# Peptides against a protein of PDB entry 5D63, part 4

Target 1, 292 residues: chain A of PDB entry 5D63
Amino acid sequence: SLRRGIYHIENAGVPSAIDLKDGSSSDGTPIVGWQFTPDTINWHQLWLAEPIPNVADTFTLCNLFSGTYMDLYNGSSEAGTAVNGWQGTAFTTNPHQLWTIKKSSDGTSYKIQNYGSKTFVDLVNGDSSDGAKIAGWTGTWDEGNPHQKWYFNRMSVSSAEAQAAIARNPHIHGTYRGYILDGEYLVLPNATFTQIWKDSGLPGSKWREQIYDCDDFAIAMKAAVGKWGADSWKANGFAIFCGVMLGVNKAGDAAHAYNFTLTKDHADIVFFEPQNGGYLNDIGYDSYMAFY

## One batch from the design tools (peptide; aimed at target 1 W207 C214)

Design b1_p8_8_s2 (made by RFdiffusion4, then SolubleMPNN; from b1_p8_8, 4 letters changed)
Fold by OpenDDE base, seed 5:
Structure b1_p8_8_s2 (fold): chain B 292 residues (1-292), chain A 8 residues (1-8)
Amino acid sequence: as target 1 above (292 residues)
Amino acid sequence: PSLDFAPA
């Protein structure tokens, strides 16, 4: 089954992603095909998939930017029925907003079936142009029509996955204790992470003994990322990944506070020094505590 | 004993 998480949903046939037009939160905003840039945020094209308890393979899809939900207009089974953004809730019973998502016959892509109408999310005519119509369309689970096949590129990690990434890192102290603050985390590209750092004012912040030193920098970075998340996205039920660590050096005569994020493949962590904006595989300390 | 934090 598809895991709860944030996904960039890309057509299997053409380089087009499911896009909420203009990121608008207005009811009836068209969901359309749109070009995307790999390894970037793709603001209007991120969807939080929330699994419905006791309904197999069925989800709501919340647009991360608008906070509205993928909605089949009037739940109609007619081919060509508009798929729009519409106000809703994660655990709605409205079948217009319930989507059964399962692997297609190719074993890699998914199909997205409306729970009520049993029609499928379709990039009409496989049109790769920006603004191309996405609609409910008749189909079957086994047919190979790429207009109805979608790759779900996972843009987030669960707390468990983050925990596992930390556990694999060689720069963790034997006394390490981690504290998980959230359940699901959007993982940012480094460029975005760096931009948040820049916008926080930390690059111009003065290090001052005790009163504004390494722990203040590290916590300020986490706070900045948190605020960025709150200011950028209207959806709830996720956080932005940014960790804080306390570490001790090999000699045992110095301690440091720093940040960390996840690598692109989500399998490893990379350390971030908020005092200079650097990314490091080895920051010179072994972490004995983290919260993220 | 506890360690003091230091800048990078």
Scores: peptide ipSAE 0.044, ipTM 0.753, DockQ to the pose 0.161
OpenDDE base, seeds 1, 2, 3, 4: peptide ipSAE 0.035, 0.041, 0.044, 0.037; ipTM 0.759, 0.769, 0.745, 0.762

Design b1_p8_8_s3 (made by RFdiffusion4, then SolubleMPNN; from b1_p8_8, 6 letters changed)
Fold by OpenDDE base, seed 4:
Structure b1_p8_8_s3 (fold): chain B 292 residues (1-292), chain A 8 residues (1-8)
Amino acid sequence: as target 1 above (292 residues)
Amino acid sequence: MDLTFAPA
């Protein structure tokens, strides 16, 4: 079953993703096919899938940027019915905004069925052009038509997954204590993470003994990421991943505060030095405390 | 007492 999380949803037939046009929060904004760039944030193309309690394989899909929800216009079962962004709530009972998402016959892609109409999200004519229509269309779960098959590329991790990634890292002290602040985290590409760092002013900040040293840099970076998240996305129910660690060196005679994020495959962590913007697999310290 | 330091 599909897990709660943030997904980039890509057509199985052509290199097109499900895009909320212009990221607009207006009711009735078209959802369209649009090109994407791998390993980038793809702003208007991220969807938070929230599972509906006690309704098998059924979700709302909230656009991260606009905070609006995928909506089948008037809930119509007619082929060609528009799929739009529309105001809603994560646990709505409105069948226009409820989507049953299950594996397709190929075992790797998913199909997205409207709960009420039983029609499927369809990239009309398999059109790969920017702005191509996405509509409800008749279909069955076992059909192989790529117009209705979608890859769900997971762009977030649960707190449990982040915890597991930390646990796999060799640079964790035996006394380690981790503290989880949120439940689901959008994992940023390094380029975006670095840009937030640059925009924060930290590159121009000077280390000063006690008054602005390693802990201040690390906390300032986390604060900058948090603010970036709040300023960038209208959806709720997730955070932006950026951790803070306190670590001790092998000799036990020095300590440091630094940041960390997750690798592209979400399986490991990578350390980030907020004093110089560097990414390191080994920062020279073993973490005895983290919060993220 | 635990102390934090800038990297070398």
Scores: peptide ipSAE 0.080, ipTM 0.812, DockQ to the pose 0.220
OpenDDE base, seeds 1, 2, 3, 5: peptide ipSAE 0.077, 0.048, 0.054, 0.055; ipTM 0.808, 0.754, 0.779, 0.765

Design b1_p8_8_s4 (made by RFdiffusion4, then SolubleMPNN; from b1_p8_8, 4 letters changed)
Fold by OpenDDE base, seed 2:
Structure b1_p8_8_s4 (fold): chain B 292 residues (1-292), chain A 8 residues (1-8)
Amino acid sequence: as target 1 above (292 residues)
Amino acid sequence: PSLDFAPP
């Protein structure tokens, strides 16, 4: 079954993603097909899928940017019914905002069925143009129509997945203790992570003995990412991934504080030096403590 | 122990 998480949802037939038009939080804002850029944030095209307890394969879909929910207009089963953003809650009982999401017959893509109407989210006519209509449409789970098939590109990790990625890294000290601060984390592309670093003022910050040294840089980076998250997204129930580590060198005579994030495939961590903005597979230290 | 404040 589909896991709780943040997804970029891409049509199986054409290079179009499910987009909340202008990221507007107004009720009735159209959800449309729109072009996207791989390995970028795609601001209006991220959706938090929240599984409904005791309802198999059924979710709400919250737009990360607007904080509104995918909504089938009037819950109508008529083909061509608009799909819009609308105010809601993660665990609503409103069938207009409940979506059964399961694998299509191809075993890779998903279909998105409205819980009440039993119609499917459809990129009308497979139109690849920006602003193309997305609507509820009649269909079956077994049909191979690419207009109703969607790839769910997972953009987040659970705390357990992050913990597993850390555990696989060879630069973890035998005394390592990790502290998990949140449950689900949006994983940023390095370009976005770097931009937050630049905008924080850290590139212009000067190292000063004890008063502003490695720990201050590492904490300042985490604070900058946290603030960026709060200022950028209206949805709740997730955090932005940015870790802090303390590490000791192989000789055991020096320690360092630094950051880390996850690799593109979410399977590994990469170290980030907040004093120079560098990404490293080996920062020269083995971590004995992390919080993220 | 003191932390290494310099980039490696």
Scores: peptide ipSAE 0.037, ipTM 0.764, DockQ to the pose 0.267
OpenDDE base, seeds 1, 3, 4, 5: peptide ipSAE 0.034, 0.037, 0.033, 0.033; ipTM 0.758, 0.751, 0.755, 0.714

## One batch from the design tools (peptide; aimed at target 1 D213 D215 A255)

Design b1_p9_1 (made by RFdiffusion4)
Pose (drawn by RFdiffusion4):
Structure b1_p9_1 (pose): chain A 292 residues (1-292), chain P 9 residues (1-9)
Amino acid sequence: as target 1 above (292 residues)
Amino acid sequence: GGFAEATRP
């Protein structure tokens, strides 16, 4: 089963993503195929998949930017029916906004079926052009037609996954305790994590004994990332990944506060120095506490 | 501020 999370959804035949046109929140805004840039935030192309209780393999798909839902127009089973963004809720009983998502016959990509109509999300004619129509279409679960096959590229981690990445890191103190704050996190590319640091004003902050020292920088960065999350996205039910760690050196005589993020493959953590914007695999300290 | 040093093991 597809796990709850945030996905960039890419057509298996051509490198077009599912894109809510112009990120518009208007009811009826077309969902179309569009090109994308890897290792960036694709602002109109991120979808939060919320599992439906007791309804196997069925979800709502909420655009992260607009807060609106993937909706089959009037639930029609006619091939060519429009797939648009529409107002809704995470656990709606409206079948126009319910999607059964299971693996295709290639075992890697998925097919997306409307729960009400039993039709599939289809990149019409496999068109790779920006703005190509995506519609509901007749189809089967097992066929190889790439127009109806989609890679769900996971862009978030659960708290359990973040905890696992931290536990595998070699720079964790024996007394380490972690404090988990949320359940599902959008993992940022370093380019975006750095842009938030720049926009927070921290690059210009001066170190001052106790009144604006390492703790202050680290907490400020976490707060800046939290603000960015709420100010940038309309969908609810996730958080942005940015951790704070306190650590001690090998000699046991100096401590430091700093931030951390995750690698692209989501398996490992990488340390971030908020005083200078650097990313480090080894910051010179073993973490004895983290909150994220 | 100084919390990281004050609370180190």

Design b1_p9_1_s1 (made by RFdiffusion4, then SolubleMPNN; from b1_p9_1, 3 letters changed)
Fold by OpenDDE base, seed 4:
Structure b1_p9_1_s1 (fold): chain B 292 residues (1-292), chain A 9 residues (1-9)
Amino acid sequence: as target 1 above (292 residues)
Amino acid sequence: GGLSAATRP
């Protein structure tokens, strides 16, 4: 079954993603096919899938940017019915906003069926152009039509997955204690993470003994990411991944505070030095504490 | 122990 998380949803037939037009929060905003750039944030194309308790394989899909939900217009079963952004809640009972998401017959892509109408999310005519219509359309689970098949690229991790990634890292001290602050985390591309760092003013900040040293830099970076998240996204129920670590060197005679994020495949962590903006697989310290 | 009260570069 599909896990709770944030997804970039790409058509199986053409290089087009499910896009909320202009990221608008207005009711009735068209959801359309749009081009995307791999390994970038793709602002209007991220969807939080929230599983509905006690309803198998059924979710709401919240657009991260607008905070509105994928909505089948009037819940109509007519082929060609518009799919739009509309105000809603994560655990709504409105069948216009409930989507059953299961594997297609190819075992890799998913189909997205409206719970009420039983029609499927369809990239009309497989049109790869920006702004192409996405609509509810008749179909079956076993059909091979790529217009109704979607790859779900997971862009987030659960707190448990983040914890597991940390546990696999060789630069963790035997006394390590981790403190989880949130439940689900959007994992940023390094380019975005770096841009937040640049915009924070940290590149121009000077190290000063105790008054503005490693812990201040690391906490300032976390605060900058937190603010960026709050300012950038209208959806709730997730955080932006940015960890803080305290570490000790092998000799045990020096300590450091630094940041970390997850690798592209979400399987490992990479260390980030907020004093210079560097990404490192080995920062020279073993972490005895983290919060994220 | 943790970080020294005097944190490092």
Scores: peptide ipSAE 0.042, ipTM 0.721, DockQ to the pose 0.217
OpenDDE base, seeds 1, 2, 3, 5: peptide ipSAE 0.035, 0.040, 0.040, 0.041; ipTM 0.735, 0.733, 0.720, 0.724; seed 1 fails the geometry check

Design b1_p9_1_s2 (made by RFdiffusion4, then SolubleMPNN; from b1_p9_1, 3 letters changed)
Fold by OpenDDE base, seed 1:
Structure b1_p9_1_s2 (fold): chain B 292 residues (1-292), chain A 9 residues (1-9)
Amino acid sequence: as target 1 above (292 residues)
Amino acid sequence: GGLSEATMP
């Protein structure tokens, strides 16, 4: 079953993603096919899938940028019915905004069925052009039509997944205690993470003994990421991944505060030094405390 | 030692 999370949703037939046109929060904003750049944020193309309690395999899809929801226009079962962004809530009972998402017959891609109409999200004619129509269309779960098959590229991790990645890392002290602050985290590409670091002013910040040292840098980075998240996205129910760690060196005679994020495959953590913007697999310390 | 002892200059 599809996990709660943030997804980039890509057509199985052509290199097109589900895009909310212009990221607009207006009701009735078209959802369209649009090109994407791999390993980037793709701002208008991220969707938070929220599972509906007690309704198997059924979700709302919130556009991360606009905070609006994928909506089948008037809930119509007619082929060619527009799919738009529309105001809503994560746990709505409006069947126009409820989507049953299950694996297609190929076992890799998903199909997205409107709960009410039983029609499927369709990239009309498999059109790969920017702005191509996405509509509700008749179909079945077992059909092989790539117009109705979608890859869900997961762009986030749960707190449990982050915890597992930390636990797998060899640079964790035996006294480690982690504190989870949120439930779901958008994982940024390093380029974006670095840009936030740059924009925070930290590269120009002066290290000063005690008054602005390693802990201040690490906390300032986390605060900058948090603010970036709040300023960038209108959807709720997720955070931007940026951890703070306190670590001790192998000799046990020095400590350090630093950041960490997740690797591209979300399986491991990578350390980030906010004093110089470096990414390291080994920062020279074993973490005894983290919050993220 | 304190956290500041292992900081970058």
Scores: peptide ipSAE 0.037, ipTM 0.752, DockQ to the pose 0.153
OpenDDE base, seeds 2, 3, 4, 5: peptide ipSAE 0.033, 0.032, 0.035, 0.034; ipTM 0.712, 0.712, 0.744, 0.697; seed 5 fails the geometry check

Design b1_p9_1_s3 (made by RFdiffusion4, then SolubleMPNN; from b1_p9_1, 3 letters changed)
Fold by OpenDDE base, seed 1:
Structure b1_p9_1_s3 (fold): chain B 292 residues (1-292), chain A 9 residues (1-9)
Amino acid sequence: as target 1 above (292 residues)
Amino acid sequence: GGLSEALRP
């Protein structure tokens, strides 16, 4: 089954993603096919899938940018019915905003069926142009039509997945204690993470003994990422991944505070030095504490 | 002192 998380949803037939036009939060804003840039944020094309309790394989899809939900216009079963952004809630009972999402017959892509109408999210005519219509359309689960098949590229991790990534890292001290602050985390590309670091003013900040040293830099970076998240996205129920670690060196005579994020495949952590903006697989310390 | 006192770098 599809896990709760943030997804970039890409058509299986053409290089087009499900896009909320202009990221607008207005009711009735068209959801359209649009080109995307790999390994970037793709601002209007991220969707939080929230599973509905006690309803198998059924979700709401919240646009991360607008905070509005994927909505089948009037819940109509007519082929060509518009799919739009509309105000809603994560656990709504409105069948216009409930989507059954299961694997297609190819075992890799998914189909997105409206719970009420039983029609499927369709990239009309497989049109790869920007602004191409996405609509509800008749179909079946076993059809091979690529207009109705979607890859769900997961852009987030659960706290459990983050915990597992940390546990696999060789630079963890035997006394390690981790403290989880949130449940789901958008994982940023390094370029975006670095840009937040630059915009925070940390590159121009002067190290000063105790009064503004490693812990201040690390906490300032986390605060900057938190603020960036709050200012950038209207959806709730997730955080932006940015960890803080305290570590001790091999000799046990020095400690350091630093940040960390996840690798592109979400399987490992990478250390980030907020004093210089560097990414390292080995920062020279073993972590005895983290919060993220 | 604890490790926290060494958080200088």
Scores: peptide ipSAE 0.047, ipTM 0.722, DockQ to the pose 0.228
OpenDDE base, seeds 2, 3, 4, 5: peptide ipSAE 0.044, 0.044, 0.043, 0.044; ipTM 0.712, 0.716, 0.727, 0.706; seed 5 fails the geometry check

Design b1_p9_1_s4 (made by RFdiffusion4, then SolubleMPNN; from b1_p9_1 with F3L A4S)
Fold by OpenDDE base, seed 5:
Structure b1_p9_1_s4 (fold): chain B 292 residues (1-292), chain A 9 residues (1-9)
Amino acid sequence: as target 1 above (292 residues)
Amino acid sequence: GGLSEATRP
């Protein structure tokens, strides 16, 4: 079953993703097929899937950028019915915004069925052009039509997954204690993470003994990421991954504060030095505390 | 446990 998370939803037939046009929050904004760039943020193409309790395999899909929800216009079962962004809530009872998402017959892609109409999200004619129509269309779960098959590329991690990634890292002190601050985290590409760092002013910040040293840099980076998240996305119910660690060196005579994020595959962590913007597999310290 | 001493770059 599909887990709660943030997904980039890509057509199985053509290199097109489900895109909320212009990221607009207006009711009735078209959801369309649009090109995407792998390993980038793809701003208007991220969807938070929120599972509906006690309704098997059924979700709302909130556009991360706009904060609006995937909505089948009037809940119509007619083929060609528009799929739009529309105001809503994560646990709505509105069947226009409830989507049953299950594996397709190929075992890798998913189909997205409107709960009420039983029609499927369809990239009309498999059109790969930017702005191609996405509509509700008749179909069945077992059909092989790639117009109705979608890959769900997970762009987030749960707190448990983050915890597991940390636990696998060799640079964790035996006394390590982690503190989880949120439940689901959007994992940023390094380029985006670096840009936030640059925009924070940290590259121009001067290290000063105690008054603005490693802990200040690390906390400032986390604060910058938090603010970036709040300023960038209208959806709620997730955070942006950026950790703070305190570590001790092997000799046990020095400590450091630094950041960390997750690797692309979400399986490992990589350390980030907020004093110089560097990414390191080994920062020279073993973490005894983290919060993220 | 953690060090009580000042953290350093």
Scores: peptide ipSAE 0.047, ipTM 0.714, DockQ to the pose 0.190
OpenDDE base, seeds 1, 2, 3, 4: peptide ipSAE 0.034, 0.036, 0.046, 0.036; ipTM 0.725, 0.722, 0.729, 0.721; seed 4 fails the geometry check

Design b1_p9_2 (made by RFdiffusion4)
Pose (drawn by RFdiffusion4):
Structure b1_p9_2 (pose): chain A 292 residues (1-292), chain P 9 residues (1-9)
Amino acid sequence: as target 1 above (292 residues)
Amino acid sequence: AKTGTLTPP
């Protein structure tokens, strides 16, 4: 089963993503195929998949930017029916916004079926052009037609996954305790994590004993990332990944506060120095506390 | 990077 999370959904035949046109919140805004840039935030192309209780392999798909839902127009089973963004809720009983998502016959990509109509999300004619129509279409679960096959590229981690990445890190103090604050996190590319640091004003902040020292920088960065999340996205039910760690050196005589993020493959953590914007695999300290 | 007034455990 596809896990709850945030996904960039890529057509298996051509490198077009599912894109809510112009990120518009208007009801009826077309969902289309569009090109994308890897290792960036693709602002109109991120979808939060919320599992429906007791309805196997069925989800709502909420555009992260607009807060609106993937909706099969009037639930029609006619091939060519429009797939648009529409107002809705995470656990709606409206079948126009319910999607059964299971693996295709290639075992890697998925097919997306409307719960009400039993038709599939289809990149019409396999068109790779920006703005190509995506529609509901007749189809089967097992066929190889790439127009109806989609890679769900996971862009978020659960709290359990973040905890696992931290536990595998070699720079964790024996007294380490972590404090988990949310359940699902959008993992940022370093390019975006850095842009938030720049926009927070921290690059210009001066170190001052106690009144603006390492803990102040680290907490400020976490707060800046939290503000960015709420100000940038309309969908609810996720958080942005940015941790704070306190650590001690090998000699046991100096401590430091700093931030951390995740690697692209989501398996490992990487340390971030908020005083200077650097990313480090080894910051010179072993973490004895973290909150994220 | 400069350290704060943090006390080691």

Design b1_p9_2_s1 (made by RFdiffusion4, then SolubleMPNN; from b1_p9_2, 5 letters changed)
Fold by OpenDDE base, seed 4:
Structure b1_p9_2_s1 (fold): chain B 292 residues (1-292), chain A 9 residues (1-9)
Amino acid sequence: as target 1 above (292 residues)
Amino acid sequence: MPLGSLVPP
């Protein structure tokens, strides 16, 4: 079954993603097919899938940018019914905003069925152009039509997945204690993470003994990412991944505070030095504490 | 600028 998380949803037939037009929060904003750039944030094309308790394989889909929900217009079962953004809640009972999401017959893509109408989210005519219509359309679970097949590319990690990635890293001290702050994390591309760092003012900050040293830089980066998240996204129920670590050197006579994020495949962590904006696989310290 | 100055545990 599909896990709770943030997804970039891409058509299985053409290089088009499910896009909330202009990221608008207005009720009735069209959801359309739109081009995307791999390994980028794709602002209007991220969807939080929230599973509905006690309803098998059924979710709401919240647009991260607008905070509105995928909505089948009037819940109509007619082919060609518009799919729009509309205000809602994560655990709504409105069948216009409830989507049953299960694997297609190919075993890799998903189909998205409206809970009420039993029609499927369809990229009309497989149109790859920007602004192409996405609509409810008749179909079956076993059909091979790529207009109704979607890849769900996971853009977030659970706290458990992040914990597992940390546990796999060789630069963890035997006394390591980790503290989880949130439940689900959007993982940023390094380019976005770096831009947040630049915008924070940290590149111009001066290291000063004790009064503004490694721990201050690391915490300031964490705070900058948190603020960026709050200012950038209207959806709730997730955080932006940015960790803080305290590490000790091999000799045990020096310690450092630094940041970390996840690699593109979410399997590993990479260290980030907030004093210079560098990414490192080995920062020269073994972490004895982290919070993220 | 030195990278560090955290008190070791």
Scores: peptide ipSAE 0.278, ipTM 0.889, DockQ to the pose 0.662
OpenDDE base, seeds 1, 2, 3, 5: peptide ipSAE 0.267, 0.269, 0.275, 0.263; ipTM 0.886, 0.887, 0.890, 0.884

Design b1_p9_2_s2 (made by RFdiffusion4, then SolubleMPNN; from b1_p9_2, 5 letters changed)
Fold by OpenDDE base, seed 3:
Structure b1_p9_2_s2 (fold): chain B 292 residues (1-292), chain A 9 residues (1-9)
Amino acid sequence: as target 1 above (292 residues)
Amino acid sequence: MPLGPLVPP
């Protein structure tokens, strides 16, 4: 089954993603096909899939930017029915906003079926142009039509996945204790993470003994990422990944506070030094405590 | 452990 998470949803036939036009929160805002840039945030093209309890393979899809939900207009089964953003809730009973998502016949892509109408999300004519119509359309689960096949590229990690990534890292002290603050985390590209660091003012901050040293820098970075998340996204039920670690050196005679994020494949962590904006695989310390 | 004196890079 598809896991709860944030997805970039890409057509299997052409390089087009499911996009909420202008990221607008207005009811009836068109959902359209739009070009995307790999390894970027793709602001209007991120969707939180929330599984519906006791309904197999069925989800709501919340646009991260607008906080609105994918909605089949009037729940109509007519081919060509508009798919729009509309206000809703994660655990709605409205069948216009309930989507059964299962693997297609190719075993890699997914099909997105409206729970009520049993029609499928379709990139009309496989049009790769920006603003191409996405609509409900007649189909079957076994059809190979790429207009109705979608790759779900996961852009987030669960707290359990983050915990597992930390546990695999060789720079974790035997006394390590981790504290999980949230359930699901959007993982940022390094370029975005760095931009948040720059915008925080930390590059211009002066290190001062005790009064503004390593722990202050690390906490300020985490606070900046948290604020960026709150200011950037209208959806709820997720956080932005940015960890804080306390570490001790191999000699056991020095300690440091620093940040960390996840690698692109979400399998490992990378350390971030908020005093200089550097990414390191080895920061010279073994972590005995983290919160994220 | 207390954080000892650190020198920024």
Scores: peptide ipSAE 0.034, ipTM 0.743, DockQ to the pose 0.136
OpenDDE base, seeds 1, 2, 4, 5: peptide ipSAE 0.031, 0.030, 0.029, 0.033; ipTM 0.749, 0.733, 0.739, 0.760

Design b1_p9_2_s3 (made by RFdiffusion4, then SolubleMPNN; from b1_p9_2, 5 letters changed)
Fold by OpenDDE base, seed 2:
Structure b1_p9_2_s3 (fold): chain B 292 residues (1-292), chain A 9 residues (1-9)
Amino acid sequence: as target 1 above (292 residues)
Amino acid sequence: MPLGNLVPP
């Protein structure tokens, strides 16, 4: 089954993603095919999939930017029915906004079926142009039509997945205690993480003994990421990944505070030094505490 | 130059 999470949804036939036009929160805003750039945020193309309790393989899809939901216009079963953004809630009973999402016959891509109409989300004619129509269309689960097959590229991790990534890292002290703050985390590309760091003013901040040292830098970075998240996205029910660690050196006579994020494959952590903006596989300390 | 200045545990 598809896990709860934030996804970039890409057509299996052409390099086009499911895009909420202009990221608009207006009811009836078209959902369209649009080009994307790998390893970037793709602002209007992120969707939070929320599983519906006791309804197998069925989700709402909330646009991360607008906070509106994928909606089949009037729930119509007619081929060519518009798919739009519309106001809604994560656990709605409105069948216009309920989507059954399961693996296609190829075992890699997914098909997206409207719960009520039983039609499928279709990139009409496989059109790769920006603004191409996405509509409900007749189909079956077994068909190989690439217009109705979608790759779900997961852009987030659960708290459990983050915990597992930390546990695999060799720079964790035997006394380590982790504190989880949220349930689901958008993982940023390093370029975006670095830009938030730059915009925070930390590159120009002066290290001062005790009054503004390692812990202040690390906490300021986490605060900057939190603010960026709140200011950037209208959807709720997720956080932006940015951890704080406290670590002790090998001799046990010095300690440091620093940040960390996840690698692209979400399997490992990478350390971030907020005093200089560096990414490191080894920061020279073993973590005895983290919160994220 | 990055500097740690925490009290060790």
Scores: peptide ipSAE 0.221, ipTM 0.865, DockQ to the pose 0.677
OpenDDE base, seeds 1, 3, 4, 5: peptide ipSAE 0.217, 0.220, 0.215, 0.214; ipTM 0.861, 0.861, 0.858, 0.862

